# Designs tried in a protein design run: peptides against a protein of PDB entry 3HTU. Part 24

Target 1, 75 residues: chain A of PDB entry 3HTU
Amino acid sequence: RRPEEWGKLIYQWVSRSGQNNSVFTLYELTNGEDTEDEEFHGLDEATLLRALQALQQEHKAEIITVSDGRGVKFF

## One batch from the design tools (peptide; made by RFdiffusion4, then SolubleMPNN)

Design b2_p14_1_s3 (from b2_p14_1, 7 letters changed)
Fold by OpenDDE base, seed 5:
Structure b2_p14_1_s3 (fold): chain B 75 residues (1-75), chain A 14 residues (1-14)
Amino acid sequence: as target 1 above (75 residues)
Amino acid sequence: SKLEELLKKAKEAA
C-alpha cells in the first residue's frame, strides 16, 4: 500500500469509530488497544508518518511535533 | 514524557 492508501484506511477508522477531533500519539495509532483490529495496526512509524502527511495535505489531520516525539489530531 | 502530557492535555480539550 502507498502512504495515501494507508491514510485512507486510517481516516476511515477515525470516522467509523468517532475519533474525529481526537488526538493520538503515533504509538497509540499503531500499537494501541483501540486499533488492534485494524489493518494499520503494527504499521511502522515511518510509513505511518507519510500516511498522516497525506491526510494533512487534505486537511483531515494535523501532525503535532514536540521535543519528545510526535502525535496527530484528526478532524 | 512531555509529549504524553501535552497530548493528554490536548485530548482533554478536544
Scores: peptide ipSAE 0.158, ipTM 0.726, DockQ to the pose 0.324
Fold by OpenDDE base, seed 1:
Structure b2_p14_1_s3 (fold): chain B 75 residues (1-75), chain A 14 residues (1-14)
Amino acid sequence: as target 1 above (75 residues)
Amino acid sequence: SKLEELLKKAKEAA
């Protein structure tokens, strides 16, 4: 899958599970309990970041970057 | 961690 395709799957989960306007660490998205049954669970962080960047371009997410790491807010 | 702290605030504001 391409990053933008992963982004689509991630955002579909966000929408159908009512997680819009929620904030996650990148780890939570791919390793958390809430996404255990999702196809993107276990996705490597590098690919995840590219997927989220694609969503950010569509104004569906905002990547939060701090000195200690990154998170994401979905819209 | 600092990240957890900032994300916690972001979650609370979300």
Scores: peptide ipSAE 0.156, ipTM 0.726, DockQ to the pose 0.361
Fold by OpenDDE base, seed 3:
Structure b2_p14_1_s3 (fold): chain B 75 residues (1-75), chain A 14 residues (1-14)
Amino acid sequence: as target 1 above (75 residues)
Amino acid sequence: SKLEELLKKAKEAA
């Protein structure tokens, strides 16, 4: 899958599960309990980041970067 | 961590 395709799957989950306006660490999205049954669970962080960047271009997400890690807020 | 603290506050405000 292309990054934008992963982004689509991730945002579909966000929308369907009512996670809009929620904040996650990148780890929680791919390794957390809330996404255990999703296709993107276990996705490598590099690909995840590209997927989120695609969503950010559409103003559907905002990537948060600090010195000790990254997170994301969905809209 | 700093990230955890920042994201915790963001989650609480969401």
Scores: peptide ipSAE 0.156, ipTM 0.726, DockQ to the pose 0.302
Fold by OpenDDE base, seed 4:
Structure b2_p14_1_s3 (fold): chain B 75 residues (1-75), chain A 14 residues (1-14)
Amino acid sequence: as target 1 above (75 residues)
Amino acid sequence: SKLEELLKKAKEAA
């Protein structure tokens, strides 16, 4: 899958599960309990980041970068 | 961590 395709899957989960306006660490998205049954669970961080960047371009997410790591807020 | 703190704040403000 392309990053954009992953982004679509991720946002579909966000929408279906009512996680709009929620904030996640990148780790939580791919390794957390809430996404255990999702296809993107276990996705490598590099691909995840590109997927989220695609969503960010669509104003569906905002990547939060701090010195200790990254997170994301979904809209 | 700083990340945890900032994300916590972001979650609370969400």
Scores: peptide ipSAE 0.158, ipTM 0.727, DockQ to the pose 0.350

Design b2_p14_1_s4 (from b2_p14_1, 7 letters changed)
Fold by OpenDDE base, seed 3:
Structure b2_p14_1_s4 (fold): chain B 75 residues (1-75), chain A 14 residues (1-14)
Amino acid sequence: as target 1 above (75 residues)
Amino acid sequence: SKLEELLEKAKEKA
């Protein structure tokens, strides 16, 4: 899958599960309990980041980067 | 971590 395709799957989950306006660490998205049954569970962080960057271009997400790691806010 | 603290606050506000 291309990054934008992963992004689509992730945002579909966000929308369907009512997680709009929620905040996640990147770890929570791919390793957390809430996404255990999703296709993107276990996705490597590098690919995840590219997927989220695609969503960010569409103003559907904002990646948060600090010294201790990264997170994302969905809209 | 600092990130976790910031994100927790964001989660509470969201």
Scores: peptide ipSAE 0.146, ipTM 0.713, DockQ to the pose 0.301
Fold by OpenDDE base, seed 1:
Structure b2_p14_1_s4 (fold): chain B 75 residues (1-75), chain A 14 residues (1-14)
Amino acid sequence: as target 1 above (75 residues)
Amino acid sequence: SKLEELLEKAKEKA
């Protein structure tokens, strides 16, 4: 899958599960309990980031970058 | 962590 395709799957989960406006660390998205049953669970962080960047271009997410790590807010 | 703190704030504003 391309990053954009992963982004689509991730956002579909966000929408279906009612996680719009929620904030996650990148780790939580791919390694957390909330996404254990999702196709993107276990996705490498590099690909995840690209997926989220694609969503960000669509104004569906905002990547939060701080010195200690990164997270994402979904809209 | 600082990240967790900032993310929590983001959650509150969300």
Scores: peptide ipSAE 0.144, ipTM 0.713, DockQ to the pose 0.351
Fold by OpenDDE base, seed 2:
Structure b2_p14_1_s4 (fold): chain B 75 residues (1-75), chain A 14 residues (1-14)
Amino acid sequence: as target 1 above (75 residues)
Amino acid sequence: SKLEELLEKAKEKA
């Protein structure tokens, strides 16, 4: 899958599941309990980042970078 | 930033 395709899958999950908290660390998205049954669970961080960057271009997400890690806010 | 603060607060409440 291309990064854009992964991004689509991720955003579909965000939308369908009706997340109360739309803010995630990158680790939570691919290693957390909430996404355990999703196709993108276990996705490597490099590919995940590219997927989120694609969503960011569409104003569907904003990547947050801090000194101790990265996260994302979905819209 | 505000977004960074929201991220931290969200993780803190979890």
Scores: peptide ipSAE 0.142, ipTM 0.706, DockQ to the pose 0.115
Fold by OpenDDE base, seed 4:
Parts: structure tokens; sequence; C-alpha cells
Structure b2_p14_1_s4 (fold): chain B 75 residues (1-75), chain A 14 residues (1-14)
């Protein structure tokens, strides 16, 4: 899958599970309990970041970078 | 940023 396709899957989960306006660390998104059954669970962070960047381009997410990691807010 | 602050606060509640 292309990053954009991963982004689509991720946002579909966000929307269907009611996680709009929720904040995740990148680790939680791909390694957390809430996404264990999702196809993007276990996705490498590099690909995840590109997927989220695609969503950010669509104004569906905002990537947060702090000194000790990264996160994302979905809209 | 505001969102960064929210992220930090959210993680503190975990």
Amino acid sequence: as target 1 above (75 residues)
Amino acid sequence: SKLEELLEKAKEKA
C-alpha cells in the first residue's frame, strides 16, 4: 500500500470508531490496544508518518512533534 | 503549541 492508502485506512478507523478530535502518540496508533484488530496495526513508523502527512495535507490530521516523540490529532 | 500542550497533558493522564 502507498502511504496515502494507509492514511485512508487509518482515517476510516478514526471516523468509524469515533476518534475524531482524539490525540494519539504514533506508537499508540500502531501498537496500542485500540487498533489491535486494524490492518495498520504494526505498521512501521516511517510509513505511518508518511500516511499521516497525507492526511495532514487533507486537513484531517495534525502531526505533533515534541522533544521526546511524535503524536497526531485527528479531525 | 496548543496541540503540543494537549498532547502532553493527555499522556500524563495515561
Scores: peptide ipSAE 0.135, ipTM 0.698, DockQ to the pose 0.115

Design b2_p14_2_s1 (from b2_p14_2, 7 letters changed)
Fold by OpenDDE base, seed 4:
Structure b2_p14_2_s1 (fold): chain B 75 residues (1-75), chain A 14 residues (1-14)
Amino acid sequence: as target 1 above (75 residues)
Amino acid sequence: SEDEKIVAERLKKL
């Protein structure tokens, strides 16, 4: 899958899962319990980042960078 | 920002 295709899958999950919190760490998306059954679970961080960057270009996500790592907010 | 604080706090829990 291309990064933008991964982004689509991720965003579909965000949209349909009814998550109360739209903010995630990158780790939570690919290693968290909430995404354990999703195809993108276990996705390497580099590919994940590219996927999220694709969503960011579409104004569907904002990558958040802090001192100790990264997260993302979905819109 | 608030969202940055949220992310930062969650990262500390890992």
Scores: peptide ipSAE 0.685, ipTM 0.918, DockQ to the pose 0.870
Fold by OpenDDE base, seed 2:
Structure b2_p14_2_s1 (fold): chain B 75 residues (1-75), chain A 14 residues (1-14)
Amino acid sequence: as target 1 above (75 residues)
Amino acid sequence: SEDEKIVAERLKKL
């Protein structure tokens, strides 16, 4: 899959899950319990970042960088 | 920001 295709899958999960929590660490997205059944579970961080960057270009996500790692906010 | 704080706090739990 291309990064934008991964981005689509991730955003679909965010949207359909109806979660109140729209902020995630990158680890939570790919290694968390909440995404264990999703195709993007286990996705490498490099590919994940490219996927999220694609969503960011569409104003559907914002990548958050802090001292100890990265997260993302979905819109 | 608040969002950055949220991310930072969750990262501490890893």
Scores: peptide ipSAE 0.685, ipTM 0.918, DockQ to the pose 0.873
Fold by OpenDDE base, seed 1:
Order: sequence, then structure tokens, then C-alpha cells
Structure b2_p14_2_s1 (fold): chain B 75 residues (1-75), chain A 14 residues (1-14)
Amino acid sequence: as target 1 above (75 residues)
Amino acid sequence: SEDEKIVAERLKKL
């Protein structure tokens, strides 16, 4: 899959899952228990980042960078 | 920002 295709799958999960909090660490998305049944579980972080960057271009996500790593907010 | 604080706190738990 291309990064933008991964982005689509991730965003679909965010949209349909009824999440209370739209903010995630990158690790939570691909390694968390909440996504164990998703196709993108286990996705390498580099590819994940590219996927999120694609979503960011569409204003569907904002990548959050802090001292200890990265997260993302979905819109 | 508040979102940054949330992310930072979660990262500490890893």
C-alpha cells in the first residue's frame, strides 16, 4: 500500500470507532491494543508518518511533535 | 498546547 492508502485506512478507523479522544501517539496507532484488529497494526513508524503527512495535507490530521516523540490529532 | 501536553504525557508511559 502507498502511504496515502494507509492514511485512508487509519482515518476510516478513527472516524468509525467513535473515539472519545482524537489525539494519539504514533505508537498507540500501530502498537496499541485498540488497533490490534486493524490492517495498519504493526505498520512501521516511518510509513505511518508518511501516511499521516498525507492526511495532514488534506487537513484531516495534524502531526504533533514534542521533545520525546510524535503524536497526531485527527479532525 | 494542550494537545502537545497530552501527547507528551502518553509518551512518558511507553
Scores: peptide ipSAE 0.685, ipTM 0.918, DockQ to the pose 0.877
Fold by OpenDDE base, seed 3:
Structure b2_p14_2_s1 (fold): chain B 75 residues (1-75), chain A 14 residues (1-14)
Amino acid sequence: as target 1 above (75 residues)
Amino acid sequence: SEDEKIVAERLKKL
């Protein structure tokens, strides 16, 4: 899959999952219990970042970088 | 920012 395709799958999950908190660490997205049944579970961080960057271009996500790692906010 | 604080706090739980 292309990064844009991964981004679509991730955003579809965000949209349908009924999340009340739109902020995630990158680890939570690909290694958390909430996404165990999703195709993007276990996705490598490099590919994940490119997927999220694609969503950023569409103003659907914002990657957040702090001293100890990265997260993402979905819109 | 507030969002940065949220992310930082979540990272501490790992």
Scores: peptide ipSAE 0.686, ipTM 0.918, DockQ to the pose 0.861

Design b2_p14_2_s2 (from b2_p14_2, 6 letters changed)
Fold by OpenDDE base, seed 3:
Structure b2_p14_2_s2 (fold): chain B 75 residues (1-75), chain A 14 residues (1-14)
Amino acid sequence: as target 1 above (75 residues)
Amino acid sequence: SEDEKIVAERLKEL
């Protein structure tokens, strides 16, 4: 899959999952319990970042960088 | 920012 395709799958999950908090660490997205049944579970960080960057271009996400790692906010 | 604080706090759980 292309990064844009991964981004679509991730955003579809965000949209349908009924999340009450749109902020995630990158680890939560690919290694957390909430996404165990999703195709993007276990996705490598490099591909994940490119997927999220694609969503950023569409103003659907914002990657957040802090001293100890990265997260993402979905819109 | 507030969002940065949220992310930083979540990262502490790892």
Scores: peptide ipSAE 0.679, ipTM 0.914, DockQ to the pose 0.858
Fold by OpenDDE base, seed 1:
Structure b2_p14_2_s2 (fold): chain B 75 residues (1-75), chain A 14 residues (1-14)
Amino acid sequence: as target 1 above (75 residues)
Amino acid sequence: SEDEKIVAERLKEL
C-alpha cells in the first residue's frame, strides 16, 4: 500500500470507531490494543508518518511534535 | 498547547 492508502485506512478507523479523544501517539496507532484488529496494526513508524503527512495535506490530521516524540490529532 | 501536553503525557507511559 502507498502511504496515502494507509492514511485512508487509518482515518476510516478514527471516523467509525467513535473515539472520544482524537489525539494519539504514533505508537498507540500501530502498537496499541485498540487497533489490534486493524490492517495498519504493526505498521512501521516511518510509513505511518508518511501516511499521516498525507492526511495532514488534506487537513484531516495534524502531526504533533514534542520533546519525547510525536503524536497526531485527527479532524 | 493542550494537545501537545496530552501527547507528551502519553509518551511518558511508553
Scores: peptide ipSAE 0.679, ipTM 0.913, DockQ to the pose 0.876
Fold by OpenDDE base, seed 4:
Structure b2_p14_2_s2 (fold): chain B 75 residues (1-75), chain A 14 residues (1-14)
Amino acid sequence: as target 1 above (75 residues)
Amino acid sequence: SEDEKIVAERLKEL
């Protein structure tokens, strides 16, 4: 899958899951319990980042960078 | 920002 295709899958999950919080760490998306059954679970961080960057270009996400790592906010 | 603070706090849980 291309990064943008991964992004689509991730965003679909966000939309369908009804998550109360739209903010995630990158780790939560690919290693968290909430995404354990999703195809993108276990996705390498580099590919994940590219996927999120694709969503960011579409104004569907915002990558958040802090001192100790990264997260993302979905819109 | 607030969202940055949220992310930072979540990262501490790892």
Scores: peptide ipSAE 0.679, ipTM 0.913, DockQ to the pose 0.868
Fold by OpenDDE base, seed 2:
Structure b2_p14_2_s2 (fold): chain B 75 residues (1-75), chain A 14 residues (1-14)
Amino acid sequence: as target 1 above (75 residues)
Amino acid sequence: SEDEKIVAERLKEL
């Protein structure tokens, strides 16, 4: 899959899950319990970042960088 | 920011 295709899958999960928590660490997205059944579970961070960057270009996500790692906010 | 704080706190749990 291309990064934008991964991005689509991730955003679909965020949208359909009905979660009110729209902020995630990158680890939570790919290694968390909440995404264990999703195709993007276990996705490498490099590919994940490219996927999220694609969503960011569409104003559907914002990558958040802090001292100890990265997260993302979905819109 | 608040979002950065949220992310930072979550990262502490790892």
Scores: peptide ipSAE 0.680, ipTM 0.914, DockQ to the pose 0.873

Design b2_p14_2_s3 (from b2_p14_2, 6 letters changed)
Fold by OpenDDE base, seed 2:
Structure b2_p14_2_s3 (fold): chain B 75 residues (1-75), chain A 14 residues (1-14)
Amino acid sequence: as target 1 above (75 residues)
Amino acid sequence: SEDEKIVEKRLKEL
């Protein structure tokens, strides 16, 4: 899958799951319990980052970089 | 920012 396609799958999950918390660490998205049954679970961080960057260009997400890692906020 | 604080907090919980 292309980064844009992964981004679409991730955003669909965010929208359909009704998550009350729209902020995630990148680790939570691919290794968390909440996404264990999703196709993007286990996705490598590099590919995940590119997927999120695609969503960011559409103003659907904002990548957050801090000292100990990265996160993302979905809109 | 508030969002950065949330991310940092989550990272520390791992």
Scores: peptide ipSAE 0.688, ipTM 0.919, DockQ to the pose 0.866; fails the geometry check
Fold by OpenDDE base, seed 1:
Structure b2_p14_2_s3 (fold): chain B 75 residues (1-75), chain A 14 residues (1-14)
Amino acid sequence: as target 1 above (75 residues)
Amino acid sequence: SEDEKIVEKRLKEL
């Protein structure tokens, strides 16, 4: 899959899962228990970042960089 | 920002 395609799958999960909090660490998205049944579970972080960057271009996500890592906010 | 603080808090839990 292309990064844009991964982004679509991730955003679909966010939209349909009814999450109360739209902020995630990158680890939670690919390694968390909540996404174990999703195709993007276990996705490498480099590909994940590219996927999120594609969503960011569409104003559907904002990548958050802090001192100890990265997260993302979905819109 | 508040969102940054949320991310930082979650990262500390790992």
Scores: peptide ipSAE 0.686, ipTM 0.918, DockQ to the pose 0.871
Fold by OpenDDE base, seed 4:
Formats: C-alpha cells, structure tokens, sequence
Structure b2_p14_2_s3 (fold): chain B 75 residues (1-75), chain A 14 residues (1-14)
C-alpha cells in the first residue's frame, strides 16, 4: 500500500470509531489495543508518518511534534 | 498547545 492508502484506512478507522479524544501518539495508533484488529496495526513508523503527512495535506490530521516524540490529531 | 501537552504526557507514560 502507498502511504496515501494507509492514510485512508487510518482515517476511516478514526471516523467510524468515533473517538472522544482525537489525539494519539504514533505508538498508540499502530501498537495500541484499540487498533489491534486494524490492518494498520503494526505499521512501521516511517510509513505511518508518511500516511499521516498525506492526511495532513488534506487537512484531516495534524502531526504534533514534542520533545519526546510525535503524535497526531485527527479532524 | 493543549494537544501538545496531551501528546507529551502520553509519551512519558510509555
């Protein structure tokens, strides 16, 4: 899958799951319990980042960079 | 920002 395709899958999950908190660490997205049954679970961070960057270009996500790592907010 | 604070807190919990 291309990063854009991964982004679509991720965003579909975010949308249909109706998360109260739309902010995630990158680790939570790919390694968390809430995404265990999703195709993108276990996705490498590099590909994940590119996927999120694609979503960011569409204004569907914002990558959050802090001192100890990264997260993402979905819109 | 508040979102940054949330992310930072969660990262520290890992």
Amino acid sequence: as target 1 above (75 residues)
Amino acid sequence: SEDEKIVEKRLKEL
Scores: peptide ipSAE 0.689, ipTM 0.919, DockQ to the pose 0.868
Fold by OpenDDE base, seed 3:
Structure b2_p14_2_s3 (fold): chain B 75 residues (1-75), chain A 14 residues (1-14)
Amino acid sequence: as target 1 above (75 residues)
Amino acid sequence: SEDEKIVEKRLKEL
C-alpha cells in the first residue's frame, strides 16, 4: 500500500470509531489496544508518518512534534 | 500549546 492508502484506512478508522479524543501518539495508533483489529496495526513508524503527512496535506490531521516524540490530531 | 501538552502527557504514560 502507498502512504496515502494507509492514510485513508487510518482516517476511516478515526471516523467510524467516533472517538471524541482525537489526539494520539504515533505509538498508540500502530501498537495500541484500540487498533488491534485494524489493518494498520503494527505499521512501521516511517510509513505511518508518511501516511499522516498525506492526511495533513488534506487538512485532516496535524502532526505534533514534542521533545519526547510525536503525536497526531485528527480533524 | 494544549495539544502539545496532551501528546507529552501520553508519551509519559508509555
Scores: peptide ipSAE 0.689, ipTM 0.920, DockQ to the pose 0.867

Design b2_p14_2_s4 (from b2_p14_2, 4 letters changed)
Fold by OpenDDE base, seed 2:
Structure b2_p14_2_s4 (fold): chain B 75 residues (1-75), chain A 14 residues (1-14)
Amino acid sequence: as target 1 above (75 residues)
Amino acid sequence: SEDEEIVRKKLEEL
């Protein structure tokens, strides 16, 4: 899958899951319990980052970088 | 920012 396609799958999950918390660490998205049954679970961080960057260009997400790692906020 | 703090807290839980 292309980064844009992964981004679409991730955003669909965020939208359909009805999660009350729209902020995630990159680790939570690919290694968390909440996404264990999703196709993007286990996705390498590099590909995940590119997927999120694609969503960011569409103003559907914002990548957050802090000293200890990265996160993302979905809109 | 608030969102950055949320991310930091989540990372600390790992």
Scores: peptide ipSAE 0.722, ipTM 0.925, DockQ to the pose 0.831
Fold by OpenDDE base, seed 4:
Structure b2_p14_2_s4 (fold): chain B 75 residues (1-75), chain A 14 residues (1-14)
Amino acid sequence: as target 1 above (75 residues)
Amino acid sequence: SEDEEIVRKKLEEL
């Protein structure tokens, strides 16, 4: 899958699941309990980042960078 | 920002 395709799958999950909090760490998305059954679980961080960047270009996500790592907010 | 703080706190929990 291309990063854009991964982004689509991730965003579909976010949308369908109706998460209470739309802010995630990158780790939560690929290693968290809530995504264990998702195809993108275990996705490498590099590909994940590119996927999220694709969503960001579509204004569906915002990558948040702090001192100790990165997260993402979905819209 | 608020969202940055949320991320920061989440990362601290790891």
Scores: peptide ipSAE 0.722, ipTM 0.925, DockQ to the pose 0.858
Fold by OpenDDE base, seed 1:
Structure b2_p14_2_s4 (fold): chain B 75 residues (1-75), chain A 14 residues (1-14)
Amino acid sequence: as target 1 above (75 residues)
Amino acid sequence: SEDEEIVRKKLEEL
């Protein structure tokens, strides 16, 4: 899959899962228990970042960088 | 920002 395609799958999960908080760490998305049944579970972080960057271009996500790591907010 | 603080707190849980 292309990064844009991964982004679509991730965003679909966020939209349909009824999450109360739209802010995630990157680890939560690919290694968390909540995504164990998703195709993007276990996705490498480099590909994940590219996927999120694609969503960011569409204003569907914002990558958040802090001193100790990265997260993402979905819109 | 508030969102940055949320991310920081989540990262502390790891």
Scores: peptide ipSAE 0.721, ipTM 0.925, DockQ to the pose 0.830
Fold by OpenDDE base, seed 3:
Structure b2_p14_2_s4 (fold): chain B 75 residues (1-75), chain A 14 residues (1-14)
Amino acid sequence: as target 1 above (75 residues)
Amino acid sequence: SEDEEIVRKKLEEL
C-alpha cells in the first residue's frame, strides 16, 4: 500500500470509531489496544508518518512534534 | 499549546 492508502484506512477508522478524543501518539495508532483489529496495526513508524503527512496535506490531520516524540490530531 | 501538552502527557504514559 502507498502512504496515502494507509492514510485513508487510518482516517476511516478515526471516522467510524466516533472517538471524541482526536489526539493520539503515533505509538497508540499502530501499537495501541484500540487498533488491534485494524489493518494498520503494527505499521512501521516511517510509513505511518508518511501516511499522516498525506492526511495533513488534505487538512484532515495535524502532526504534533514535542521534545519526547510525536502525536497527531485528526479533524 | 493545549494539543502539545496532551501529546506530552500521553507520551509519559509509555
Scores: peptide ipSAE 0.722, ipTM 0.925, DockQ to the pose 0.835

Design b2_p14_3_s1 (from b2_p14_3, 8 letters changed)
Fold by OpenDDE base, seed 5:
Structure b2_p14_3_s1 (fold): chain B 75 residues (1-75), chain A 14 residues (1-14)
Amino acid sequence: as target 1 above (75 residues)
Amino acid sequence: SLEELQKKIEEAAK
C-alpha cells in the first residue's frame, strides 16, 4: 500500500471508532491495544509518518513533534 | 492549544 492508502485506512478507523479530536503518539497508533485488530497495526513508523503527512495535507490530522516523541491529532 | 497537545504527547511518550 502507498502511504496515502494507509492514511485512508487509518482515518477510516479514526472515524469509525470515534477517535476524531483524539491525540495519539505514533507508537500508540501502530503498537497500541486499541489498534491491534487494524491492518495498520505494526506498520513501520516511517510509512506511518508519510501516511499521516498525507492526511495532514487534507487537514484531517496534525502531526506533533516534541523532544520526547511524535504524536498526531485527528480531526 | 498546540502547547497543551504537545504536553499531552510528551507525557504519553514518557
Scores: peptide ipSAE 0.213, ipTM 0.766, DockQ to the pose 0.140
Fold by OpenDDE base, seed 3:
Structure b2_p14_3_s1 (fold): chain B 75 residues (1-75), chain A 14 residues (1-14)
Amino acid sequence: as target 1 above (75 residues)
Amino acid sequence: SLEELQKKIEEAAK
């Protein structure tokens, strides 16, 4: 799958999951309990980042970088 | 820690 294709799958999950908060660390997005049954679970961080960047271009996500790591906010 | 990171991200996301 291409990064934008992964982004589509991730965003579909976000849209359908009914999350209370749409903010995630990159780790919990691909390694957390909430996404264990998703195809993107276990996705490498490099590919994940490219997928999120694709979503960011569409204004569907914002990658957040702090001193100790990275996360993402979905819209 | 994960908790600290989550807190920082949430604050930055506001």
Scores: peptide ipSAE 0.380, ipTM 0.846, DockQ to the pose 0.855
Fold by OpenDDE base, seed 1:
Structure b2_p14_3_s1 (fold): chain B 75 residues (1-75), chain A 14 residues (1-14)
Amino acid sequence: as target 1 above (75 residues)
Amino acid sequence: SLEELQKKIEEAAK
């Protein structure tokens, strides 16, 4: 799958599970308990980041970077 | 910890 395709799957989960306007760390999206049954569980962080960047271009997400970590807010 | 990181991310997202 392309990053954009992963982004679509991730956002579909966000919307379907009612997680819009929620913030996640990158780790919990792919390694967390809440996504264990999702296709994107276990996705490498590099690909995840590209997927989220694609969503960000669509104004569906905002990647948040702080000095000691990264996360994402979905809209 | 992950929880601590999440807290910071959430604060940054406000």
Scores: peptide ipSAE 0.237, ipTM 0.784, DockQ to the pose 0.857
Fold by OpenDDE base, seed 4:
Structure b2_p14_3_s1 (fold): chain B 75 residues (1-75), chain A 14 residues (1-14)
Amino acid sequence: as target 1 above (75 residues)
Amino acid sequence: SLEELQKKIEEAAK
């Protein structure tokens, strides 16, 4: 899958899962309990980042970076 | 706010 395709799958999950929070660390998305059954679980961080960057370009997400980690807010 | 987002990210990163 291309990064854009992964982004679509991720966003679909966010939109349909009914999650209370729209903010996630990158680790949560691919290694968290809430996404264990999703195809993108276990996705390498490099590909994940590219997928999120594609969503960011579509104004569906905002990647947030702090000194000790990275996260993403979905819209 | 950005501060709130940073806090959540930092907390979840532990």
Scores: peptide ipSAE 0.225, ipTM 0.771, DockQ to the pose 0.116

